# Ledger of designs, part 58: peptides against a protein of PDB entry 6DSZ

Target 1, 361 residues: chain A of PDB entry 6DSZ
Amino acid sequence: NYVVTAQKPTAVNGCVTGHFTSAEDLNLLIAKNTRLEIYVVTAEGLRPVKEVGMYGKIAVMELFRPKGESKDLLFILTAKYNACILEYKQSGESIDIITRAHGNVQDRIGRPSETGIIGIIDPECRMIGLRLYDGLFKVIPLDRDNKELKAFNIRLEELHVIDVKFLYGCQAPTICFVYQDPQGRHVKTYEVSLREKEFNKGPWKQENVEAEASMVIAVPEPFGGAIIIGQESITYHNGDKYLAIAPPIIKQSTIVCHNRVDPNGSRYLLGDMEGRLFMLLLEKEEQMDGTVTLKDLRVELLGETSIAECLTYLDNGVVFVGSRLGDSQLVKLNVDSNEQGSYVVAMETFTNLGPIVDMCV

## One batch from the design tools (peptide; made by RFdiffusion4, then SolubleMPNN)

Design b1_p11_7_s3 (from b1_p11_7, 5 letters changed)
Fold by OpenDDE base, seed 4:
Order: sequence, then structure tokens, then C-alpha cells
Structure b1_p11_7_s3 (fold): chain B 361 residues (1-361), chain A 11 residues (1-11)
Amino acid sequence: as target 1 above (361 residues)
Amino acid sequence: LEEALKELESL
């Protein structure tokens, strides 16, 4: 009996940073197919804490902190539509991952969306939103005392949603999404009524965005609004302010992932299909009334990494580059460029052995 | 960019 030691998945398909183990610990959580790896970020590097097997491929992994929680909770959705909310508990040396809530969110009716599963959490933790099927937006209300994840669907008129996020600073939960119709790609917003289980008109829309607009970034206050990333352009809109840039450098390869560096959304990391790492900068303008507005957007090339499936800023200029196609990396952003003009230095590389070919022996 | 990168050390 060759115990084929089932090689652990090495391809990264998601990563997130937050305070999952404690309020004080900075954690890196890595999704590798069915496995969740939990690390503590230390000055010495990544300290492994626990690995968790999930009942399916992780499709969504998001940290969130409901009101009155001291640390983040973890939302996971699998490719088989199993949803759970996880809590880290430690008692001495005993580490438990507790399921606070769970449910299956699969619908009997619906066309699975070609762009895959999208899961988002309202910044105020009022709900989870799921785009699983064309023409449907699933809502999971977040209730502290509910161990059963109840969901309902709201019908979307927009059948081909490309990406969706919850906006910040909205009185009601508000989604912003890119969708495609026969006329092109557009951005629209909807308010989500939990009470009426319907969409209300959102604060703004932008028709006829770039044809290859593929990602929405919700921008925190004070800016608010959203960034729309395309192949040729990056645009910002918040209802009152519109700004667009078309830096030639982004045309060379498609941007495929992003991560917010600052809590206030002043900086973002962008990764493209060639493994180039960029910083997107939001320049502030303070008005005489104390309002902060977006003055400009700038994109700067930092350097080259493995092709990122996901990016997450840790601390002190350290970035985790989660790669599906190549080796994942821990990289340092330096203030000064090297002789090649790169601000990126690889600190650690995590070998990707590729897809576990289930060798059916 | 340099200023933006300098601010990362203060986070």
C-alpha cells in the first residue's frame, strides 16, 4: 500500500489579510483549493498557525468584523455553494475553528454565471451578497444570533454581471457592478432593501464604460465611490466626481487582481497577467469646507512578481503574491529602486507544484 | 511614488 501522501495543494486561489486569530494579530489566510492555511504575520516572517480542510474548493474567502466582535470572522463559500462563517478560538494550546453559521446557498433554478462565483460583504456587515447565477443576486442577511445562513434572491435585470462590490459610506447597503449588454459594458448601482427584498435605485450609474472593464474596487471614505479597471483605462466615480486615466503601461497586459494598501483607499496594488506589480495612487484634494475629493489617479510600475491570482498587503511594505500559475511570493516594496528600476524584492518563494493531478492509481 | 513607498514603513 503506497500511501501516496496526498500532496497538499500549492496553487493559491485566494488570500486575505486581517485579524482572525486575535484583535492584535495580523493574519494571512491562504486558500489552496480545499485547504485554508492560517498564518500570523511577524517581523520574522509568516508563522503557520493552522491548516483547515474545507468541504469543497474555496470560491470566496472574506474577512469581516460585525459590530461587537473583537476580531474578524471568516466567510467562506465553496464552489459547491456551501457557505460558512468561521471563528478562530484558542484556549491555551488548543486551537479550534468554530462554525458560527453555515448553509447551502445553491438554487435549483438558475444558470451558473460564466465569470464564476462572486461573493462580497457589506462594509457595515449588514449582509453578504452573492452573484452565483445570471439574473440573480443572493443576499445573506448577517444576524449575530443566527447559526443558519438564510438567503434570498433578488432578481437582476442585468444578466451579465462582470464584477460587483458593496460601496462604502452608504446609508443602505449599496452594490456597484459592471455589466454587459448588447450596447457594451456599463456601471450601475443598486440599494439593497433587506425589508422589501428588492433593489432600489442606487446613487449613480455610468453607461458605456470601457468595453473590457473587468473589475470594481469599492473605495472607502473619505473618497467613497468606486474604481473601474479596464484594459486601457482606470476610472473613478462616486456620484459627484468622475475621473479617468489611460496609462499606456496597463495596455501591455490585463490587470487581473487588486488589493487595498491603505484603510482609507489611497493606494492599491494591481497585478497583471505578466506578473507586473503596480501601485494605483489616489491623490487627495482637501476642499476649504474640509471635504476630501479625488484630485488625480496615478499608476506606477513597482516591479515584477509571479503572476498573481491574488495580492494582499501585509505590513511594512511586505506583500503576499498568491499565484495559481507560478510560485507564490512574499515580496518587499522598497523606497528606492534597484539598478533595473524595480522597487520589488522577493523575500520568500513558495513552490507551486501545479494542479494536483489526481493520479487515479 | 517614493513618498508613497516611505509611508508604507509607517503602517
Scores: peptide ipSAE 0.314, ipTM 0.869, DockQ to the pose 0.868
Fold by OpenDDE base, seed 3:
Structure b1_p11_7_s3 (fold): chain B 361 residues (1-361), chain A 11 residues (1-11)
Amino acid sequence: as target 1 above (361 residues)
Amino acid sequence: LEEALKELESL
């Protein structure tokens, strides 16, 4: 009996940073197909803490901190629509990953969306939103006492949602999404009524955005609003302020992932299909009334990495580049450029042995 | 950019 030790998956399909193991620990969580790897970020590098097998390919992985929790909880949705909320518990040397809540959120009726599964969490932890099927938005109310994740659907008039996020600073949970219709791509907002289980009119909309607008970034306070990333343009809107840039450098390759660097949303990392790493900068202007408004947007080329499937800023200018197509990397952002004009230095490389094809024999 | 990168070391 050759126990073919099934090679562990090495292709990264998601990563997130937060405080999962404790309130003080900075963690990197990496999704590799059905495997979740948990690291503590240290001055010496990544310290492995735990590896967890999941009941299916991880499709969504998000950290969130409900009110009164000392550390983050982990939401996972699998490609088979198994949802769970996980908690890390340590007692001495004993490490347990506890399922606080679980459920299957699959619908019997609906067309699975061609752009795949989108899962988002309200910044105030009121609900989880899921775009699984065309013309439906699934809501999972977040209740601490409920071990069973119950969901309901709200009908979307917009059948072709490209990307969706919850906005920050909204009295009610508010989604912002890019959608496509016969007239082009547009941005719209809806308030989500948990009580009535319906959408209310959102604070703003932007019709006729760039034809290839593909990503929504929700911007924290004080700016609020959203960034819309296209092939040729990056736009900001918050209901009161609109700003657009079209830096020629982003036209060369499609931006495919992003990560927020600062808690206030002043800086973002962007990765494209050529492995270029950019910083998006939000320039602030302080008004006489003490309000902060967006003055300008800038995009700066940092350097080149492996083609990112996901990016996450860790600390001290260190970035994890999660790659599906190439080797994942830890990279350092330097203040000074090298001789080639790059601000990026590879610190560590994680060999990608390719996709594990689960050949069910 | 240099200022933005310098701020990363202060976190």
Scores: peptide ipSAE 0.303, ipTM 0.866, DockQ to the pose 0.878
Fold by OpenDDE base, seed 1:
Structure b1_p11_7_s3 (fold): chain B 361 residues (1-361), chain A 11 residues (1-11)
Amino acid sequence: as target 1 above (361 residues)
Amino acid sequence: LEEALKELESL
């Protein structure tokens, strides 16, 4: 009996960094199709802790810390609309991944969105938002005692949402999204009322953004607001301040992923379709009243990596490059460039063996 | 950029 051990998936389709195993441990979580891999980040590299099989392809994977939790919880949504909230528990050498809550969030009606599944979590952990279908925004209220993930839909007038995030520093949960209509692409905000289960008018909007605007980054306080990434431009808006740059270097290839480096949102990593790695820098200006405002935006080329599906900054200038098309990498950002002008050094490479063909035997 | 990269080693 040849037990053909099914080859484990190697293509990465998501990664997240946070404190999942403990309050003190820094973790890297990697989604590889139906598989979740959990690592502890150490000075010596990645230490494997646990691997978990999921009942479907992971479509959303986000860490969040509700008020009064000592460590992060993990939200997962599968491509078949199975949602769960997971907790890591260790007792001596015994490691358990506990399902705190679960549910199926599939609707019987609605057109699945062409841009796929988007899942976002409010920074204050009030709700999870899901864009699954055109013209609907699904809300999962976050309650500690709720073992069953119950969701409701809010009608969205904007039928073609490109990307959506929750904003920081908002009294009510507030979404910011890029949408397309016959007049072009636009940015809009809505407040989400959990009580009334409806949208209220958000703090700001920006009509007629770049035609290829594809990503929204929510910026933490003190800056607040959002960054909008297009093919030719990067723009910032927070309701009071607008700033746009059009660096020629980003026009060469489409930016496809991003990750925040600093907790305050001063730096971001950007990856493009050629495997170029960039740093987006937010330059601050401190006002006499102690307020911090955005002075400028700058983009710097760091070097080349595998084509990133996802990026996550770990610690000490180390970045995980999750790749679907190539080998995933751990890379080090150096202060000084090499002879080729690159600030990137590959530390470790993880071979991608390509897609697992599920042979239904 | 160099200053920004130096700050990463101090975290």
Scores: peptide ipSAE 0.320, ipTM 0.873, DockQ to the pose 0.866
Fold by OpenDDE base, seed 2:
Parts: structure tokens; C-alpha cells; sequence
Structure b1_p11_7_s3 (fold): chain B 361 residues (1-361), chain A 11 residues (1-11)
């Protein structure tokens, strides 16, 4: 009897930061296939708190804080469409991960989208949105008293959605998405009516964006709006203001992940397919009336890391680089560049053993 | 960039 010690998965397929264990603790949550790893970020580094086995590969992992919650809750969707909302509870040394709500959100009818599962949460925690199937947007209303995650579908006219986010600062939940049609790629917005279970016209649209526009970043207030990242360009739009940059440095490799550094959306980390780490900076301009507008966008090369599947800014210039293809890393951003012009120093490396082929014998 | 990076140490 060869007890094949099932090697734990080491490839990272998602990471998020927030206050999951307590209101005060800064956490790093790492998805490794069917496993969730929970860390507390400390001055000494990452302290492991709990590992949780999931009933499937984690496809979506998002922290959110409903009104009146003291700490974040965790939404997880698996690749088999099992959804849950998790809460961390600790009583002395006893640590429990409690399922507040669960459900299966699989549809019997629909073509699974080729670009995979997208899951997003409204910043005001009114709903969860899911792009699972072409031509459908699934909505899970967030209700505190509901232990059963019930979902409904809204039909999308746009069959080929590339990426989608909820916008900030909207009276109604509003999605912004990049889609492709025969004429190219475009950005559109829709308001989501929970009452009528339909889309209403959103505040703005941008037709004919870059042909390879691949990511939407929702920007918090005071800027609002969205950043659209392509192969050659980075654009901002909020309905009133449009800005575009085409820094030559981003043409070399596709940007594949991002993470917001500042709560106000002034800075973002960007990672590309070559393991380059960038800072995207939003420069503010204060108007005479006290309104804050976006003045400019800048992209700066910070350095090189492992190829990021996900990025998470922690604290004090420390970034977690979650890698699927290589070793995950903790890196420090330094104020001063080294002799090579890099601001990045590797602090810790987490060995990726590659794909564990579960040979079920 | 240097100013932006200096602000990270103050968080």
C-alpha cells in the first residue's frame, strides 16, 4: 500500500487581503486549487492561522464587508459552481470557519464562457455578480438573513464579455465591462435592477477601445469610473473624463493582474506575463470648487518578480506575488532603486512544486 | 515614483 502522501498544491490561483480574522488583523488569503490558506500579516512576516479544504477548485475568492459587520466576509465560488459566504470565528484557541450562506449557482442551460468564471461584488454589498455563461449575468442578492444563496440571471446582449467589475459611487449597482463584437472591443455600463431583475442603461459607454483591452479596474471615489488595460494602452473613463496613455514599456508583455494599493485608488500594482511589476499612478488635480479630478496616468517599472497570477499589497511596501507558473514571493518595494534600476527586493520565496497530478490509482 | 514609494513606508 503506497500511501501516496497527497502533496499539498503549491501553485497559487488567487489571493486577497483584508480583515477576515478580526477587524484589526490584516490578512492574506491564498487560494491553491482546493485549499484556502489564511495568514495574518505581522511585522515578522506571514503567520499561518488556518488552512481550509474546499469541495472544489476555488474559481472566485473575494472579501467584502456588509453594512454592520465588524470584519470582512469571504465569498468563494468553486469551478463546479458551489458558492459560499464564509466567516472567521475564533474563541480562545478554537478557530472555526463558519458557512453563513451557501448554494449551487450552476445553470442547466448555457455555454460556459471560454474566458472562465468571473465573480464580482458590489462595493456597497448589494449583490454578487457572476459571469459564468455567455449571454448571462447571474446576480446573487446579498441578504444577511438568507442562509441559502439564491441567484437569478439577467440576459446580456453582449455575448463575449472579456472582463467585468462593479463601479463605485453608483446609486444603483452598476457594472462596467469590456466586450468583443465583430467591430472590435468596447466598454459598456449597465445598472442592475434587483427589483425588476433587469439591466438599465448605465451612465456611460466607450466604443472602439483597444483591440486587446483585457481588464477593467473599478476606481474608488473621489475619482470613480474605471481603468481599462490593454496590450498597448491604459485608459481611464468616468463618464465625464477620458484619459489614455500608451507607455511603450507595457507593449513588451501582456498585463495579466492588478491590485489596488491605496483605498482611494491612487496607486495600483500591475503584473505582466514576463514577471515585470509596475506601479500605475493616478495623479490628482484639485479644482477650485474642491472637486478632485484625474490629472494624469503614469506607469513606472518597479522591477521583476515571479510571473504573477495575482498580486496583493500588504503593508509597508510589502507585496505578495502569487504565482501559478513559478514560485510565489514576498517582495519589498524600496524607495531607492538598485544599480539595475529595480525597486523590488525578494524577501521570501515559496517553492512551487508544479501541477500535482492526482493519480487516483 | 520615489515620492509614491516613500508614502508606502508611512502606512
Amino acid sequence: as target 1 above (361 residues)
Amino acid sequence: LEEALKELESL
Scores: peptide ipSAE 0.316, ipTM 0.870, DockQ to the pose 0.864

Design b1_p11_7_s4 (from b1_p11_7, 6 letters changed)
Fold by OpenDDE base, seed 1:
Structure b1_p11_7_s4 (fold): chain B 361 residues (1-361), chain A 11 residues (1-11)
Amino acid sequence: as target 1 above (361 residues)
Amino acid sequence: LKEALAEIEKL
């Protein structure tokens, strides 16, 4: 009896950092197809805690902390539209991953979007938003007592959404999205009414952004607003302030992922299709009234890594580079460059053995 | 950049 130990997946398709195991522990969570790996970040490196098999390929993986939770909960959506909210529980040496809520959010009618599944969580944990189908925005209200994830759809007039995020600092849950129409790409905002199950007019819009605008980053307070990343340009808008840069260095390769470094949104990591790692810097201006406004945007090349599918800043200048096409890495950001002008040093490399061929036996 | 990176080690 050859127990063919099915090779574990090694290609990373998502990663997230937060406080999942406890309020005090910093965790790295890695999605590898149907597998979730949970680590504790320590001064000595990554300590493995648990691995979890999911009933499908992980399409969305997000940490969130509802009011009155001591630690983060994990939202997972699979490519087959199975949604769950997971909690970590430890009692002595016994480790359990508890399903707090679950549901299937598949619609019987709708065209699956060509840009794939997008899942987002409101920063105030009022709802989960899902773009699964063209012309629909699915809302899952977040309620503590609800074990069944119930969703409703709101119609979007904009049929071709490229990316969407919830904004910070909004009285009502507010989405910001890039969409395409026959006239080009645009940015729009909508408020989401849970009560009326409809969109209201959002605080701002920006028509005729760059033709290849592909990503929305929601910026925390005090800046607020959003960053829009294209092929040639990076733009900021918050309703009152607009700023755009077109650094020649980003034109060489498409930026494909991002991650926030600072809680206040002053720095972001950017990864491109060549494995270049950048820092996006938001320069602040403090006003006499104590308000903070955006003065400038700057992009700096840090160095080269494996081609990132996802990036997550851990702590102390350590970054996890999740790669689908190459080896995943832990890298250290240094204050001083090496002899080659790189600020990036590889600490650990995790061999990618390629896609598991599901041999249907 | 150096100032920005120097603040990373304190987080």
Scores: peptide ipSAE 0.185, ipTM 0.842, DockQ to the pose 0.923
Fold by OpenDDE base, seed 4:
Structure b1_p11_7_s4 (fold): chain B 361 residues (1-361), chain A 11 residues (1-11)
Amino acid sequence: as target 1 above (361 residues)
Amino acid sequence: LKEALAEIEKL
């Protein structure tokens, strides 16, 4: 019996950074199919802490910190619609991943969306939102002490949602989404009423965005609002201010992932299908009344990496490039470019062996 | 860009 030691999956399909193991530890969490890898980010590099097998392919992985928690909790949704909230608990050398809550969020009715599963968390931790099926938005209220993840659906008139996020700084949980209809792609917002289990009119909308608008980035305060990434353009809207840029450099390849560098949303990493790494910069203008407004958007090419499925800024200019198609990397962002004009230096490369071909021998 | 990158090392 050749125990073919099933090679652990190496293709990265998600990554997130936060404080999962403790309030003080900076963690990198990596999703590799059914496997969750937990690292502590140190000055010496990534220290492995724990590996966790999930009961399915990880489709959503998000860290969040409810009020009164000292460290982040982890929300996971699998491709089979198993949801859980996980807590890291260490007792001496014993490391346990505790399931705080779980549930299956599959519906008996609905068309699974062609653009896959989207899972988002309200920045104030009031709810989780799930786009699983066309014409439905699933809400999981985040109540304390509930071990059972209860969900309800709100009907969404917009059948073809491309991407969705919760906005920051909203009195009620507010989603912003790109959708497609016969007239093109549009951006809309809705407030989510937990009480009435319905959508209310959101603060703003933007009709007729770029035809290939594919991603929504929720921008933290003080800017608020959202960035919409297209093939040709990057736009910002917050209800009061609209800005658009069309940098020629982004037309060469489709931007496929993003990650926020600054807690205040002043900088974002962008990755494209060619493995180019960009910095999106939000330039501030301080008004005389103390309000901060967005002055301009700028995109700068940093360099080239493996084709990112996901990006996460760690610390000290170190970025994890999670790749599905190529080798994942730790890269360093430098202040000064090299002779080739690149600001990116590979620090470590993690070999991707590709899909585990179950060689049925 | 240089200024923006210089601030990254302080995070």
Scores: peptide ipSAE 0.158, ipTM 0.829, DockQ to the pose 0.942
Fold by OpenDDE base, seed 2:
Structure b1_p11_7_s4 (fold): chain B 361 residues (1-361), chain A 11 residues (1-11)
Amino acid sequence: as target 1 above (361 residues)
Amino acid sequence: LKEALAEIEKL
């Protein structure tokens, strides 16, 4: 009887930061296949709090704070379409992860999208949106008293959605998405009517974006709107203002992940397929009427890390680099560059043992 | 960049 100690998965496939354990604690949550690891961020580093086994591979992991909650809740969707909303509860030394709501959101009819599962949460916590199948947008209304996650589908005319986010500052929940048709890639917005269970016309669209536009970043107020990241260009649009940059440095490798640094969306970390870490900067201009507009976009190379699957800015210039292909890292951003021009210093490295082939013998 | 990074330490 060989007790094969099942090695725990080490490849990171998602990470998020927020206040999950308490209102005051800064947490890092890491998805490693079927495992959720919960850390508290401390001055000494990452303190492990809990590890949780999930019902399947984690495909979506998002923190959100409904109105009247003191701390964040966690939405998880698995690759087998099991959805749950989790709450952290601590009573003395007893730590429990409570399922507040759950459901299976699998459809009997639909082609799974080739680009995989996308899950997004409305910034005002009105709904969860899911792109699971081509030509469908699934909505889960967020209701505090409902233990059963019920979903409905809205038909999308755009069959090939590349990425989708909810916008900030919208009266109704509004999605912004990149899609592909025979004419190229485009950006469109839709308002989501919870009442009528349909899409209404969104505030803006942009036809004929870059052919390799792959990522949507929703920008918080005061800027609002979205950033679209391509292979060669980074563009901003909010309905009133359009800006585009084409920094030569981003052409060398595809940007594959991002994370917001500032709550107001003035800075973002970008990671590419070569493990380069960038800062995207939104420069503000204050208008005579007191409105804040985007003046310019800038991209700066910070340094090199492991190839990020996900990035999470923690605090005090510390970034978690979640890697699937390499070792995950804690890195420090420095104000001054080293002799090589790098602003990045590795603080800690987490060994990735690669894909665990569960040989069921 | 230096100014942007200097604000990181204040977060």
Scores: peptide ipSAE 0.143, ipTM 0.829, DockQ to the pose 0.901
Fold by OpenDDE base, seed 3:
Structure b1_p11_7_s4 (fold): chain B 361 residues (1-361), chain A 11 residues (1-11)
Amino acid sequence: as target 1 above (361 residues)
Amino acid sequence: LKEALAEIEKL
């Protein structure tokens, strides 16, 4: 019996940072196909804590902290529509990953969306939203006592959703999404009524955004609103303020991932298809009434990395670059550029051995 | 950029 030690997957398809193991620990969680790797971020680097096998390819992985939890919970959705909420528990040396809730959220009817699975969590932890099928938005209400994840669908009139996020600072859960129709791409918002199981009119919309607008970033308070990233432009809208920039440098390659650096949403990392790493900066203006408004948007080239599938800021200028096509990296952001004009230095490289071809024998 | 990066080291 050749125990073919199945080579562990090395291609990264998702990463998140938060406080999963404890309230105090900073964790990096890495999705590699069916595997979840959990690290503690230390001054010495990444300390491995646990590896978990999932019942399918991880399609969504998000940390969230319900009101009155001391640490983050992990939402996972697989490509086979198995959903779970996981909790880390440690008792002495014993480490357990506990399933708090689970469910299958597959529909019998619906066209799977061509842009794949999108999963989002309301910042106030009222619900999970899922774009799985064209013309449907699935809602999973978050209830602490429910071990079974129950979902319902709301019909979307917009059949071709490109990206969707929950907005911050909304009295009701509010989604912002880019969609395509015969007239082009547009941004719209909807409030989600859990009670009525329907959409209400959202606070704002923006018709005729850039034709290649592909990503929505929800911006925390005090700014609020959303950033829309295209091929040629980056735009901000919050209902009251609109700003657009078209920096020539972003036209060279498509931005494919982003991560928030600051809790207040003043800085974001952006990665493109050439492995360029950018900083998006939100310049604030403080008004006389103490309100904070967006003054300007700026994009700065930091340097080059592996082609990111996902990015996550850790701490102390350290960024994890999760790569599917190349080696994943830990990189350091420096205040001063090197001799080549780069602000990025590779600290550690994680060899990608390529996709595990599931040889169905 | 330097100011923005200098704030990163303080997080």
Scores: peptide ipSAE 0.138, ipTM 0.829, DockQ to the pose 0.904

